# Peptides against a protein of PDB entry 5NXQ, part 119

Target 1, 114 residues: chain A of PDB entry 5NXQ
Amino acid sequence: EIQIPVSMAAEEEYLRSKVLSELLTDTLENDGEMYGNENEVLAALNGAYDKALLRLFASACSDQNVEKALSLAHELKQDRALTAAVKISERAELPSLVKKINNIREARYEQQLK

## One batch from the design tools (peptide; made by RFdiffusion4, then SolubleMPNN)

Design b2_p28_3_s1
Fold by OpenDDE base, seed 3:
Structure b2_p28_3_s1 (fold): chain B 114 residues (1-114), chain A 28 residues (1-28)
Amino acid sequence: as target 1 above (114 residues)
Amino acid sequence: SEEEERREKEEEEEEELEEHDAELGIEL
């Protein structure tokens, strides 16, 4: 029986998803469209990436490391992931972190309106 | 075999992560 600590597994998945997401993003930004399925691949990678980040975020909240948690929240791509981070922060009873994450969401909305 | 052990490890990691997600209520 192989026993892998959840924290190590979460970090491994985060690093894997981060690298793949960054490589795809760089390709789209520099080389243009790939094979016509870029949006589907990107959506799948973004989902895995944000989910992996949320696991690390939850760990940071459990450690009461608000600074690390906030840094991780800034790396989240999807609004629904920020919403999930708010829920995790509320359960962890970290109201200051909740406010800071909501500020990130508001800032993104303002940028989209420009 | 080495390949079978690798696959077993990956499956166990995925199961542990899914259980952890459920415990924390992580959903997207």
Scores: peptide ipSAE 0.306, ipTM 0.769, DockQ to the pose 0.486
Fold by OpenDDE base, seed 4:
Structure b2_p28_3_s1 (fold): chain B 114 residues (1-114), chain A 28 residues (1-28)
Amino acid sequence: as target 1 above (114 residues)
Amino acid sequence: SEEEERREKEEEEEEELEEHDAELGIEL
């Protein structure tokens, strides 16, 4: 039996979660119809999406690819996911990346005030 | 069956990802 490498599995899950999240988001934004559970489904999809991204983020950190890691961090949707990215960056001993991710968080806080 | 084999493969893949998440401390 051929085992799928974790990195490949992570990419597969990311792509799947991304597509589903985008499709649902587009439906909600353009159709405007709610049937009661869409927000819960969206939250679940966002969780899976961010989790998948964080796996890729960790891989980028392991590869010392700070620019790739930062790009992935920008794609994270939830603040708690950014917090997780900070923790991963700290463990990877990438203080510059930690600062950049914190800047993303701060920017999002400021956007919520507008 | 082919469907069972596919399901087992998907479950194994998910378990590997979950183990990796635990190692990384990903809690979402």
Scores: peptide ipSAE 0.306, ipTM 0.768, DockQ to the pose 0.493
Fold by OpenDDE base, seed 2:
Order: sequence, then C-alpha cells, then structure tokens
Structure b2_p28_3_s1 (fold): chain B 114 residues (1-114), chain A 28 residues (1-28)
Amino acid sequence: as target 1 above (114 residues)
Amino acid sequence: SEEEERREKEEEEEEELEEHDAELGIEL
C-alpha cells in the first residue's frame, strides 16, 4: 500500500483543480457562451479549487507561516471559502491572519457594491 | 494491472484528503 503525504496530495489536487478551472474559464471567455451543464461544471470546479487551496492554507497555518497563508487566501474565489479560511485561522490561534482575511472579504464586498 | 494500481492510489489519496478535510471542518 502506497502512503502519500497529505501535503503532496493537496498540492497535486490544487494543480489539477487549478488547470481545469483555468481551461474552462478560458473557453468561456473565448466563446462567450455557456450551454448545457457548463454552469454546474464551473461551480463544481470552483468548489474543488477552493477546497484544494484551503488544504494548503491549513498546512501553512500549521507551519505558522502567515505570509504563505495570506498569499493563498488571496487566491480563494468564493466568499464561503474565505469564511472557511477564517475558521481555520481561528483554530490555529492566528488572530493577525484572521484580521487580514477579513480585510480581503471586506474589499470584495466593496467591489460588489460598485 | 498498472491501471488498477493507479486507480487504487488515486482513491487512497482522495480518502486521505477527505479525512484531512473532516479534521479541519472543510465542507465546500
């Protein structure tokens, strides 16, 4: 039985999800049209992408690497993923990181109001 | 077969990630 370190598995899933998300995004941008289940596929890919990022984020928090954790948080697409990142940061007892992630959320809310 | 071994490895990797997600409370 082959045991894969969770950090390596997380990186592999992140790369896979990122590539698929980018390919679909590029296709939609080029064609300008969505048909069939493409919206559902995009939503699923975004979910997988953010989940993969959160695994890496949790690893960075475990290492007390706030700089890396913050960089990963900026790559999160969904607000619910940022909420999850806050929860992870709270459990890791990183209040400075919690504040920085909340700043990202606030900035995105302001952008939606424009 | 090599294909079966690859699928088993991928399934094990997914299970390990799901267990880790559960520990972290990740439910996306």
Scores: peptide ipSAE 0.307, ipTM 0.770, DockQ to the pose 0.454
Fold by OpenDDE base, seed 5:
Structure b2_p28_3_s1 (fold): chain B 114 residues (1-114), chain A 28 residues (1-28)
Amino acid sequence: as target 1 above (114 residues)
Amino acid sequence: SEEEERREKEEEEEEELEEHDAELGIEL
């Protein structure tokens, strides 16, 4: 039996989580009806989505592919996920990436204040 | 069965990802 590499598994989980998150979002936007638990489900899916992205992000950091890592960081939805990305970047000794991710966080803070 | 084999493979994949998350300190 062929073992699936962790990087491939991470990509598969990302795609799965992304599709599910998009499907739920589209359903909520189009139907306009809520049954009371959709927000909780959406939050859970967003968590899985960001976690999957962070796995890919960590892989990119390990490869010292800063551009790929930064692109992935832009796809993160939650601030706590960006915080995790900073920690991963620090451990990978990529200070330039840390700065760029902090810029993403700052930009989102400014947007939320408007 | 093929379905059981698929399920076992998915469980192993999930376990590997969770171990990787723990190693990296991914907490969400």
Scores: peptide ipSAE 0.306, ipTM 0.769, DockQ to the pose 0.464

Design b2_p28_3_s2
Fold by OpenDDE base, seed 3:
Structure b2_p28_3_s2 (fold): chain B 114 residues (1-114), chain A 28 residues (1-28)
Amino acid sequence: as target 1 above (114 residues)
Amino acid sequence: DLEELLKKKLEAKEKELEKIDEELGIEL
């Protein structure tokens, strides 16, 4: 039986979720058409996207690839996903990455205040 | 049939992803 490598499976789901999320976002922004359920669909897609991204993030942390992990963290959309990334980083004993992710969160908080 | 096969394959992939989440400690 052929099994898909863990990294490949995670990458596949990430790419799929990313494409779908982007397509929906572009449609809403460019066409301006709303049918009443787009926000719900977008939220669901964003959730799947962040979860898929966190799989890659956790993998990067396991590889101690801090640069890749940080790059992935910047792509996270939801605050709760950043919180999850912090927890993963703490578990991986990467305090520098924890600080950098918290900086991302703080920056987003500042943007919300403006 | 094809529908059943596709459904089975999808379920298998979902289970694989769940295992990945557990192994990598994903909490979301």
Scores: peptide ipSAE 0.218, ipTM 0.718, DockQ to the pose 0.618
Fold by OpenDDE base, seed 5:
Structure b2_p28_3_s2 (fold): chain B 114 residues (1-114), chain A 28 residues (1-28)
Amino acid sequence: as target 1 above (114 residues)
Amino acid sequence: DLEELLKKKLEAKEKELEKIDEELGIEL
């Protein structure tokens, strides 16, 4: 069995999930196709996307690369993913990153209330 | 056949990713 480095595997899955999500979204928005389960599919893809991002995020945290980790956190779509990012950051003992991620969460809450 | 081979490879990668999630404590 060919062993793939963890970081490479994570990056591959992220790119795959991202591309699939974007392609599906573009198809729905630009081609006007409606099948009835688009939202469910998109939600599932978003979940996979965020999970893939979190793997990259965790890797960045392990490297203590706060800047990269923060950049990745901004790409997270779901609030629950931000929560997971906070937990990962706490485990990595990066309190500054925790604070910055919470700021992202708060900013999104404010946007939702507008 | 090719389809079976690709399926096995995908399953192996998915299993590897699951292990990564567990090791890193990713909860989604």
Scores: peptide ipSAE 0.222, ipTM 0.723, DockQ to the pose 0.616
Fold by OpenDDE base, seed 1:
Structure b2_p28_3_s2 (fold): chain B 114 residues (1-114), chain A 28 residues (1-28)
Amino acid sequence: as target 1 above (114 residues)
Amino acid sequence: DLEELLKKKLEAKEKELEKIDEELGIEL
């Protein structure tokens, strides 16, 4: 059985998801609409992307690397992913990080209202 | 064959990622 280190598996999936998400985005922006299912594909890719990021985020929290964790949180796309990041931070007992992530959420919410 | 090896490799990676998600309580 093939065993892959946690950090390596997480990083590989993140890179894969990131690249695919970027390629799809570029295609939609530069080459027009795809096959009418692009919204479903985007949703799936964004989900996979954020999930992969959260794995890296959790790893950073485990390392008590708040700076790296915060940097990763900024890369999260979905609000629900930020919520998940808060939960992970709480579990890691990093209250300062919790506050900073909540600030990110609030900032994005304010931007959406404008 | 190569196809089978690649399939097994993919399955192994997916299984590892699932374990990570479960251990970390990631729900997305």
Scores: peptide ipSAE 0.221, ipTM 0.721, DockQ to the pose 0.498
Fold by OpenDDE base, seed 4:
Structure b2_p28_3_s2 (fold): chain B 114 residues (1-114), chain A 28 residues (1-28)
Amino acid sequence: as target 1 above (114 residues)
Amino acid sequence: DLEELLKKKLEAKEKELEKIDEELGIEL
């Protein structure tokens, strides 16, 4: 077995998960076809997507690339993923990033109220 | 057979990603 570098593995999984998630989302929103398990599949794909993003996020934090990390955080879909990003940021001792991610979360809460 | 090989390949990738998650402390 050939070991894949962390960055390559994370990027590959992110791209794969992103494409699949987007395809399913587009189908549900625009094509109207239902096969009975789309929501479950979407949830799984979104989970994989966010997890892949978090790998990239953690890598960005390790590189002290706060700008990239924040950009990635904006792409996270689930609130629990943002929570995970906060934890990663805290461990990376990036308090400014923590604050900015929490701002993202708060903004989404406000959006849900509209 | 091919199916078995593909299965092993997938499992190997999943294990690798899991190790990455553990190293990075990713929890979802």
Scores: peptide ipSAE 0.220, ipTM 0.718, DockQ to the pose 0.607

Design b2_p28_3_s3
Fold by OpenDDE base, seed 4:
Structure b2_p28_3_s3 (fold): chain B 114 residues (1-114), chain A 28 residues (1-28)
Amino acid sequence: as target 1 above (114 residues)
Amino acid sequence: EEEEELKRKLEEEEKELEKEDAELGIEL
């Protein structure tokens, strides 16, 4: 049986999770109504989305593509996902990327204070 | 059945991704 390479699988999962997350988000923003467990579903989708992104992020780090990695980090939704990205960056020995991701986290903290 | 075959393939793909997550320390 033909197996899909992990890198391709990661990209596939990212695209799937991204589309579903965006569609659900748009529904909530545009309709302005809830029918049940949309928040729970959205949270679950966000988890899958960030997990998929982190796989791509790790791939970018492996390729030493700091710019791509940083772009992916900006797409992460959850703070805990940014924390995971920092850990991955540290393992990849990319201190400049670590600093930049921490700046993203700090910026989001400041935004929440407003 | 084609649907069952696709389901099996997706499950296998998810299993491989979980292995990668473990290697990378991805915990969400």
Scores: peptide ipSAE 0.263, ipTM 0.771, DockQ to the pose 0.488
Fold by OpenDDE base, seed 3:
Parts: sequence; structure tokens; C-alpha cells
Structure b2_p28_3_s3 (fold): chain B 114 residues (1-114), chain A 28 residues (1-28)
Amino acid sequence: as target 1 above (114 residues)
Amino acid sequence: EEEEELKRKLEEEEKELEKEDAELGIEL
């Protein structure tokens, strides 16, 4: 039985989800055609994308690579995913990263208000 | 046969990712 390394599987899923999410987003933005189910598909892809990112984020935290972790956090789309990243950072005992992720959340809130 | 092998590999990959999520406490 061939075992796929978890790190490789996580990266593969991230890349797959990223590509599909970007393609759908670009199509919606550039073609402007909506047939009714695209938002649901996009939401599903975004969920998978963020989950895959969080796996990589957790790996970066485990490696004590705060810069990599922060870069990954910036790529997260959903606020709930940022919340999950905070929880992972807290468990990893990286308070500086927690603060920086909270800054990302606050910045997004401010942008939504404008 | 190649398709069946691919399906098996993908299922195994998903299972391993789910285990990792549980260990890491990833919830969305």
C-alpha cells in the first residue's frame, strides 16, 4: 500500500483549491456571467481553500516560521479562517503571530466599513 | 485499473488530511 506523505497531500490540496478558486473568481469578475450556482460553488471552494491553507499554516507554526505563517494568514479569505489561525497560533504559543493576525482581521473590518 | 488505483490514492489522501485536521484542531 502506497502511503502519501501528509505534507505533500496538504500542499497538493492547497494548490488544487487555490487554482480552482482563482479561476472561478476571475471568470466571475471578467465575464460577469452568473447562472445561479456560482456563489455556492465559490463558497465551497473557498472553504476547502482556507482549510488547506490552515494545514500549511499549522505546519509553518510548528516550524516556528512566523514569517511564513503570517504570509499564509494573509491569503486566508474568510474571517472564520483567521479566527482558526489565531487559535492555532495560541496553541503554538506564538503571541506575536496572534497579534499580527488580529491586525489583519481589524484591517479587513475597517475596509468593509468604508 | 488505473482509475481504481487513483481513486484509492485520493481516498487515502483525504483520510490522512482529515486525521491531521483533527490532530491540529482545525475547525471551519
Scores: peptide ipSAE 0.265, ipTM 0.771, DockQ to the pose 0.468
Fold by OpenDDE base, seed 5:
Structure b2_p28_3_s3 (fold): chain B 114 residues (1-114), chain A 28 residues (1-28)
Amino acid sequence: as target 1 above (114 residues)
Amino acid sequence: EEEEELKRKLEEEEKELEKEDAELGIEL
């Protein structure tokens, strides 16, 4: 039996979570009918999505690939996920990446104020 | 049988990912 490497599993989960999140979003935007649980489902999917991204992010940090890590951080949806990314970056001893992620967070704060 | 095998593989992947999350301190 073929064992799937963790890195491949992380990518697979990311793609799965992303597709499901997009499908649900499209349904909500186009059907116009709400049944009361869609927002909860969407939130759960967003959590899974960000978690999957963070796994990829951690891998990029481990590889010292700051540019890839930063690109992944931009794809994170939730602020708490950015916080997690900062923690991972700190553990990886990548202070430049920490600063860049904090810039992303600050930019999102400014957008929310508008 | 193939469906069950696929299910087992997915469960194993999830378990490994959860272990990694714990090691990395990923909490969401």
Scores: peptide ipSAE 0.264, ipTM 0.773, DockQ to the pose 0.467
Fold by OpenDDE base, seed 2:
Structure b2_p28_3_s3 (fold): chain B 114 residues (1-114), chain A 28 residues (1-28)
Amino acid sequence: as target 1 above (114 residues)
Amino acid sequence: EEEEELKRKLEEEEKELEKEDAELGIEL
């Protein structure tokens, strides 16, 4: 039985979720056809995507690679995922990263208001 | 049979990821 290392599994899931999310997004934007469940599927894919990113984010935090962690945080799509990233950063005792992630959240709030 | 094997491997991978998520407190 082949056991896949967790880190490799996380990367695989990220890539899979990213590709599927992009394909669905492109389809919706280019074709403009809605069959009733595309938004739900997209939301589910976004969830999987962010979850996969958070695993990579946690790994970066574990490595004390703040630059990589911040880069990954910028790729997160959902606000709730940024909240999760803050929690992970707090657990990793990286207060500077916490501040930077909160800045990302605030910036997105401002964009939504415009 | 190959499909079932792939499915089993994928399921096992998912379970391992879920364990990691729990350890890290990842909730979405």
Scores: peptide ipSAE 0.263, ipTM 0.771, DockQ to the pose 0.521

Design b2_p28_3_s4
Fold by OpenDDE base, seed 5:
Structure b2_p28_3_s4 (fold): chain B 114 residues (1-114), chain A 28 residues (1-28)
Amino acid sequence: as target 1 above (114 residues)
Amino acid sequence: MEEELERARREAREAELEKHDAELGIEL
């Protein structure tokens, strides 16, 4: 039985989740049609998207590719996903990455206050 | 039979990803 490597499966899920999230976002922005469950669907898609990104993020951390990991962290949508990225970075013993991710979180908080 | 095989393959991939998530402590 041919097993797809976890890394390849993670990339596939990321691409799938990204496309679905973008399509739904475009539909809501352009068509303005609300069916009553959009927030739940968006939350689920964003959750899947961030989870997929975190898998790639963890892989980048394992490779000690801090720049790639940071780029992926910038693509995370939810604050709780950034928190998860911090935890992964701490476990990977990458304190510089931890600081950079915390800076992303702080910047987003400041933007929300404006 | 092919659809069932594809379903089983997808379920196996999802299970492996979930296992990996648990190992990483990803909670979302």
Scores: peptide ipSAE 0.369, ipTM 0.820, DockQ to the pose 0.503
Fold by OpenDDE base, seed 4:
Structure b2_p28_3_s4 (fold): chain B 114 residues (1-114), chain A 28 residues (1-28)
Amino acid sequence: as target 1 above (114 residues)
Amino acid sequence: MEEELERARREAREAELEKHDAELGIEL
């Protein structure tokens, strides 16, 4: 049996989750019709998406690729995912990345107030 | 048989990713 490397599996799951999340989001924004479970489905998809991103984020941290890690962090949707990214960055001993991710969180808080 | 094998491969990949998540402390 051919074992797919974790990095490839993570990327595949990210791409799949991203596409599904985007498609559902676009549908909800354009059609406006609620069939009763769209929000639940969207939450699940966004969760899977962020989880997949965090796997890639962790890989970038392991590679000491701070720029890639930061780019991935910007794509995270949920605040709890940013929190997870901070924890991963702390474990990877990347304090500069921690600061930058916290800045992303703060910026989102400010945007919610506008 | 081929579909069953493909399903088993998918399940194995998912299990490996979940293990990796646990190691990283990813809880979403």
Scores: peptide ipSAE 0.368, ipTM 0.820, DockQ to the pose 0.489
Fold by OpenDDE base, seed 1:
Structure b2_p28_3_s4 (fold): chain B 114 residues (1-114), chain A 28 residues (1-28)
Amino acid sequence: as target 1 above (114 residues)
Amino acid sequence: MEEELERARREAREAELEKHDAELGIEL
């Protein structure tokens, strides 16, 4: 049985989840077909996507690669995922990254208020 | 048979990733 390293599995899942999320989003925007559960499906896909990103984010934090970690955090869709990224950063003792992620969260909140 | 094997491999990978998520405290 071929065991794939966790890092490779995480990257594969990220790419798959990203593609599926983008495809569904494009379909909803372009075709306008609604069967009643598309929003739930999209939410589930976004959840899987963010989870996959957080795995990569954790790896970047372990490598002390703050710039890569920050780039990954910008790709997170849900606020709860940003919260998780903050927690991971705190555990990794990266206070500068914590501040930068909180700035992302604040910026998104400001955009929602407009 | 190959499709079933591929499915089993995928499920095993997902299970391993889920364990890793738990260790990291990833909850979504």
Scores: peptide ipSAE 0.372, ipTM 0.824, DockQ to the pose 0.512
Fold by OpenDDE base, seed 3:
Structure b2_p28_3_s4 (fold): chain B 114 residues (1-114), chain A 28 residues (1-28)
Amino acid sequence: as target 1 above (114 residues)
Amino acid sequence: MEEELERARREAREAELEKHDAELGIEL
């Protein structure tokens, strides 16, 4: 029996959640059709998406690939996910990455104020 | 039978990912 490595499984889940989230978002933006539950579905998909990204993020941190980790952090949608990324970065002893992720959070806060 | 086997494999993969999340302290 072929066992799929956890890293490959994580990538698969990320891609799946990403595609579904994007498709739903595009549908809402382009068609404007709302049936009353799309926001709930989107929120659930976004949660799964961020979780999947964090798995990849953690893997990048473990590989000490700060550039890839930072790229993945920019793709995170929820502030709570960025908080999780900070915690992972701290555990990985990557202070430079911690600072950069905090900068992402600060930038998003500034955007919300506008 | 093949569909049931594929379902079981999927569930096993999901369980492994959840365990990995717990190990990493991913809380979402």
Scores: peptide ipSAE 0.369, ipTM 0.820, DockQ to the pose 0.542

Design b2_p28_4_s1 (from b2_p28_4, 8 letters changed)
Fold by OpenDDE base, seed 1:
Structure b2_p28_4_s1 (fold): chain B 114 residues (1-114), chain A 28 residues (1-28)
Amino acid sequence: as target 1 above (114 residues)
Amino acid sequence: MNEKQYQEAVAFVNSQEDFSLDELVEEL
């Protein structure tokens, strides 16, 4: 069996979760619930989405690709995922990235207050 | 979203390993 690189597997999971999440989100907004468990499925999809992104994020950090890492961090949905990205950045000894991610978190907090 | 796509979403979700973000960070 051919071993798939972690980054490629993460990319596949990211794309699948992204597409399915977007489709289900639009369906719920336009058509409403049909099966009654769509919100649970959507939450799980969004969870998988962030987890896949974090794997890609960690890979970018390992490559010292701060620009790519930051771009990926902007795509994270959950605050807890941003917190995870900060931890990964700290472990990678990228303090500039830590600060930039914290700025993203603060900006989202301010937006939620409005 | 059609029924087949929804079934795919459910199958995808059910195929994912149950682990927390913290556990993920630890293994990264």
Scores: peptide ipSAE 0.637, ipTM 0.930, DockQ to the pose 0.890
Fold by OpenDDE base, seed 2:
Structure b2_p28_4_s1 (fold): chain B 114 residues (1-114), chain A 28 residues (1-28)
Amino acid sequence: as target 1 above (114 residues)
Amino acid sequence: MNEKQYQEAVAFVNSQEDFSLDELVEEL
């Protein structure tokens, strides 16, 4: 059996989850629920989306590609995923990236308070 | 989103491994 490289698999999962989550989000906003489990499916899609991004993020960190890593972090949806990105950055010994990701988190907190 | 696309979404979700974010971080 041909094993697909982790980065390629993560990229595919990222793209699929992104497209599906966007489509389902728009559907829920415009048409509402039809099957009754759309919100659960959407939550799962967004979870898969962040997990895929974190794999790509870790790869970028490993490559010392801080710009790519930061751009991926900006795409993360969940706060817990940003926390995960911080941990990965710390392990990769990228303190500047840690600070920048924490700035993203802080900015989102401020937005929620408004 | 049509029914086929929704079925694809459900299938994709069901194919995902059950890892927490913490477990994923430990794996990475």
Scores: peptide ipSAE 0.639, ipTM 0.930, DockQ to the pose 0.875
Fold by OpenDDE base, seed 5:
Structure b2_p28_4_s1 (fold): chain B 114 residues (1-114), chain A 28 residues (1-28)
Amino acid sequence: as target 1 above (114 residues)
Amino acid sequence: MNEKQYQEAVAFVNSQEDFSLDELVEEL
């Protein structure tokens, strides 16, 4: 049995979901719906995207690589995913990272209110 | 996005485990 490392699998899922999400987003924006369920698929892709990122994020936290973790957090799409990242950071006892992720959340809230 | 790519997207989505972000956090 060929075992794929968790980090490698997460990276693959991240890249795959990212590319597919971008392609589908562009398709919907430029061409519209063709199959009728594109929006549901896109939502699922974006969900998978954040989950994959969170796995990578957790790995970065375990490595005490705050810079990498923060970079990954910036790529998270959903606010709930940022919340998850905060929880992971707290568990990893990385308070500086917690603060920085909360700053990301606050910045997004401000943008949403505009 | 062509039909093949869309099929890949659907297949990928269908292959994903059904769990919440909170459950993921607990697992990590």
Scores: peptide ipSAE 0.639, ipTM 0.930, DockQ to the pose 0.931
Fold by OpenDDE base, seed 3:
Structure b2_p28_4_s1 (fold): chain B 114 residues (1-114), chain A 28 residues (1-28)
Amino acid sequence: as target 1 above (114 residues)
Amino acid sequence: MNEKQYQEAVAFVNSQEDFSLDELVEEL
């Protein structure tokens, strides 16, 4: 029995959720609702997106690829996902990455205040 | 987004495993 590596599965989920989320977001912005449940589907897609990213993020941390990890963190949508990334970074003993992710969070807070 | 694509999105969402974000983090 052939098992798909976790990283490959996560990459597939990331790409799939990303494309679908972008398409649905654009559709809602330009055309509005058609089926009545688009917002629920979009929320679920974005949730799946962040979860997939966190799997990739954890893999990058495990590989000690801090640059890749940071790049992935920038793509996270939810604040709770950034918090999760901080926890993963702490477990990986990557304090510099922790600081950088917290900077991302702070920057987003400042943007919300504007 | 066409109807087929939307159906794909719904199918994808429904196929996702029931893991919370917190549960995922604990497993990583």
Scores: peptide ipSAE 0.638, ipTM 0.931, DockQ to the pose 0.871

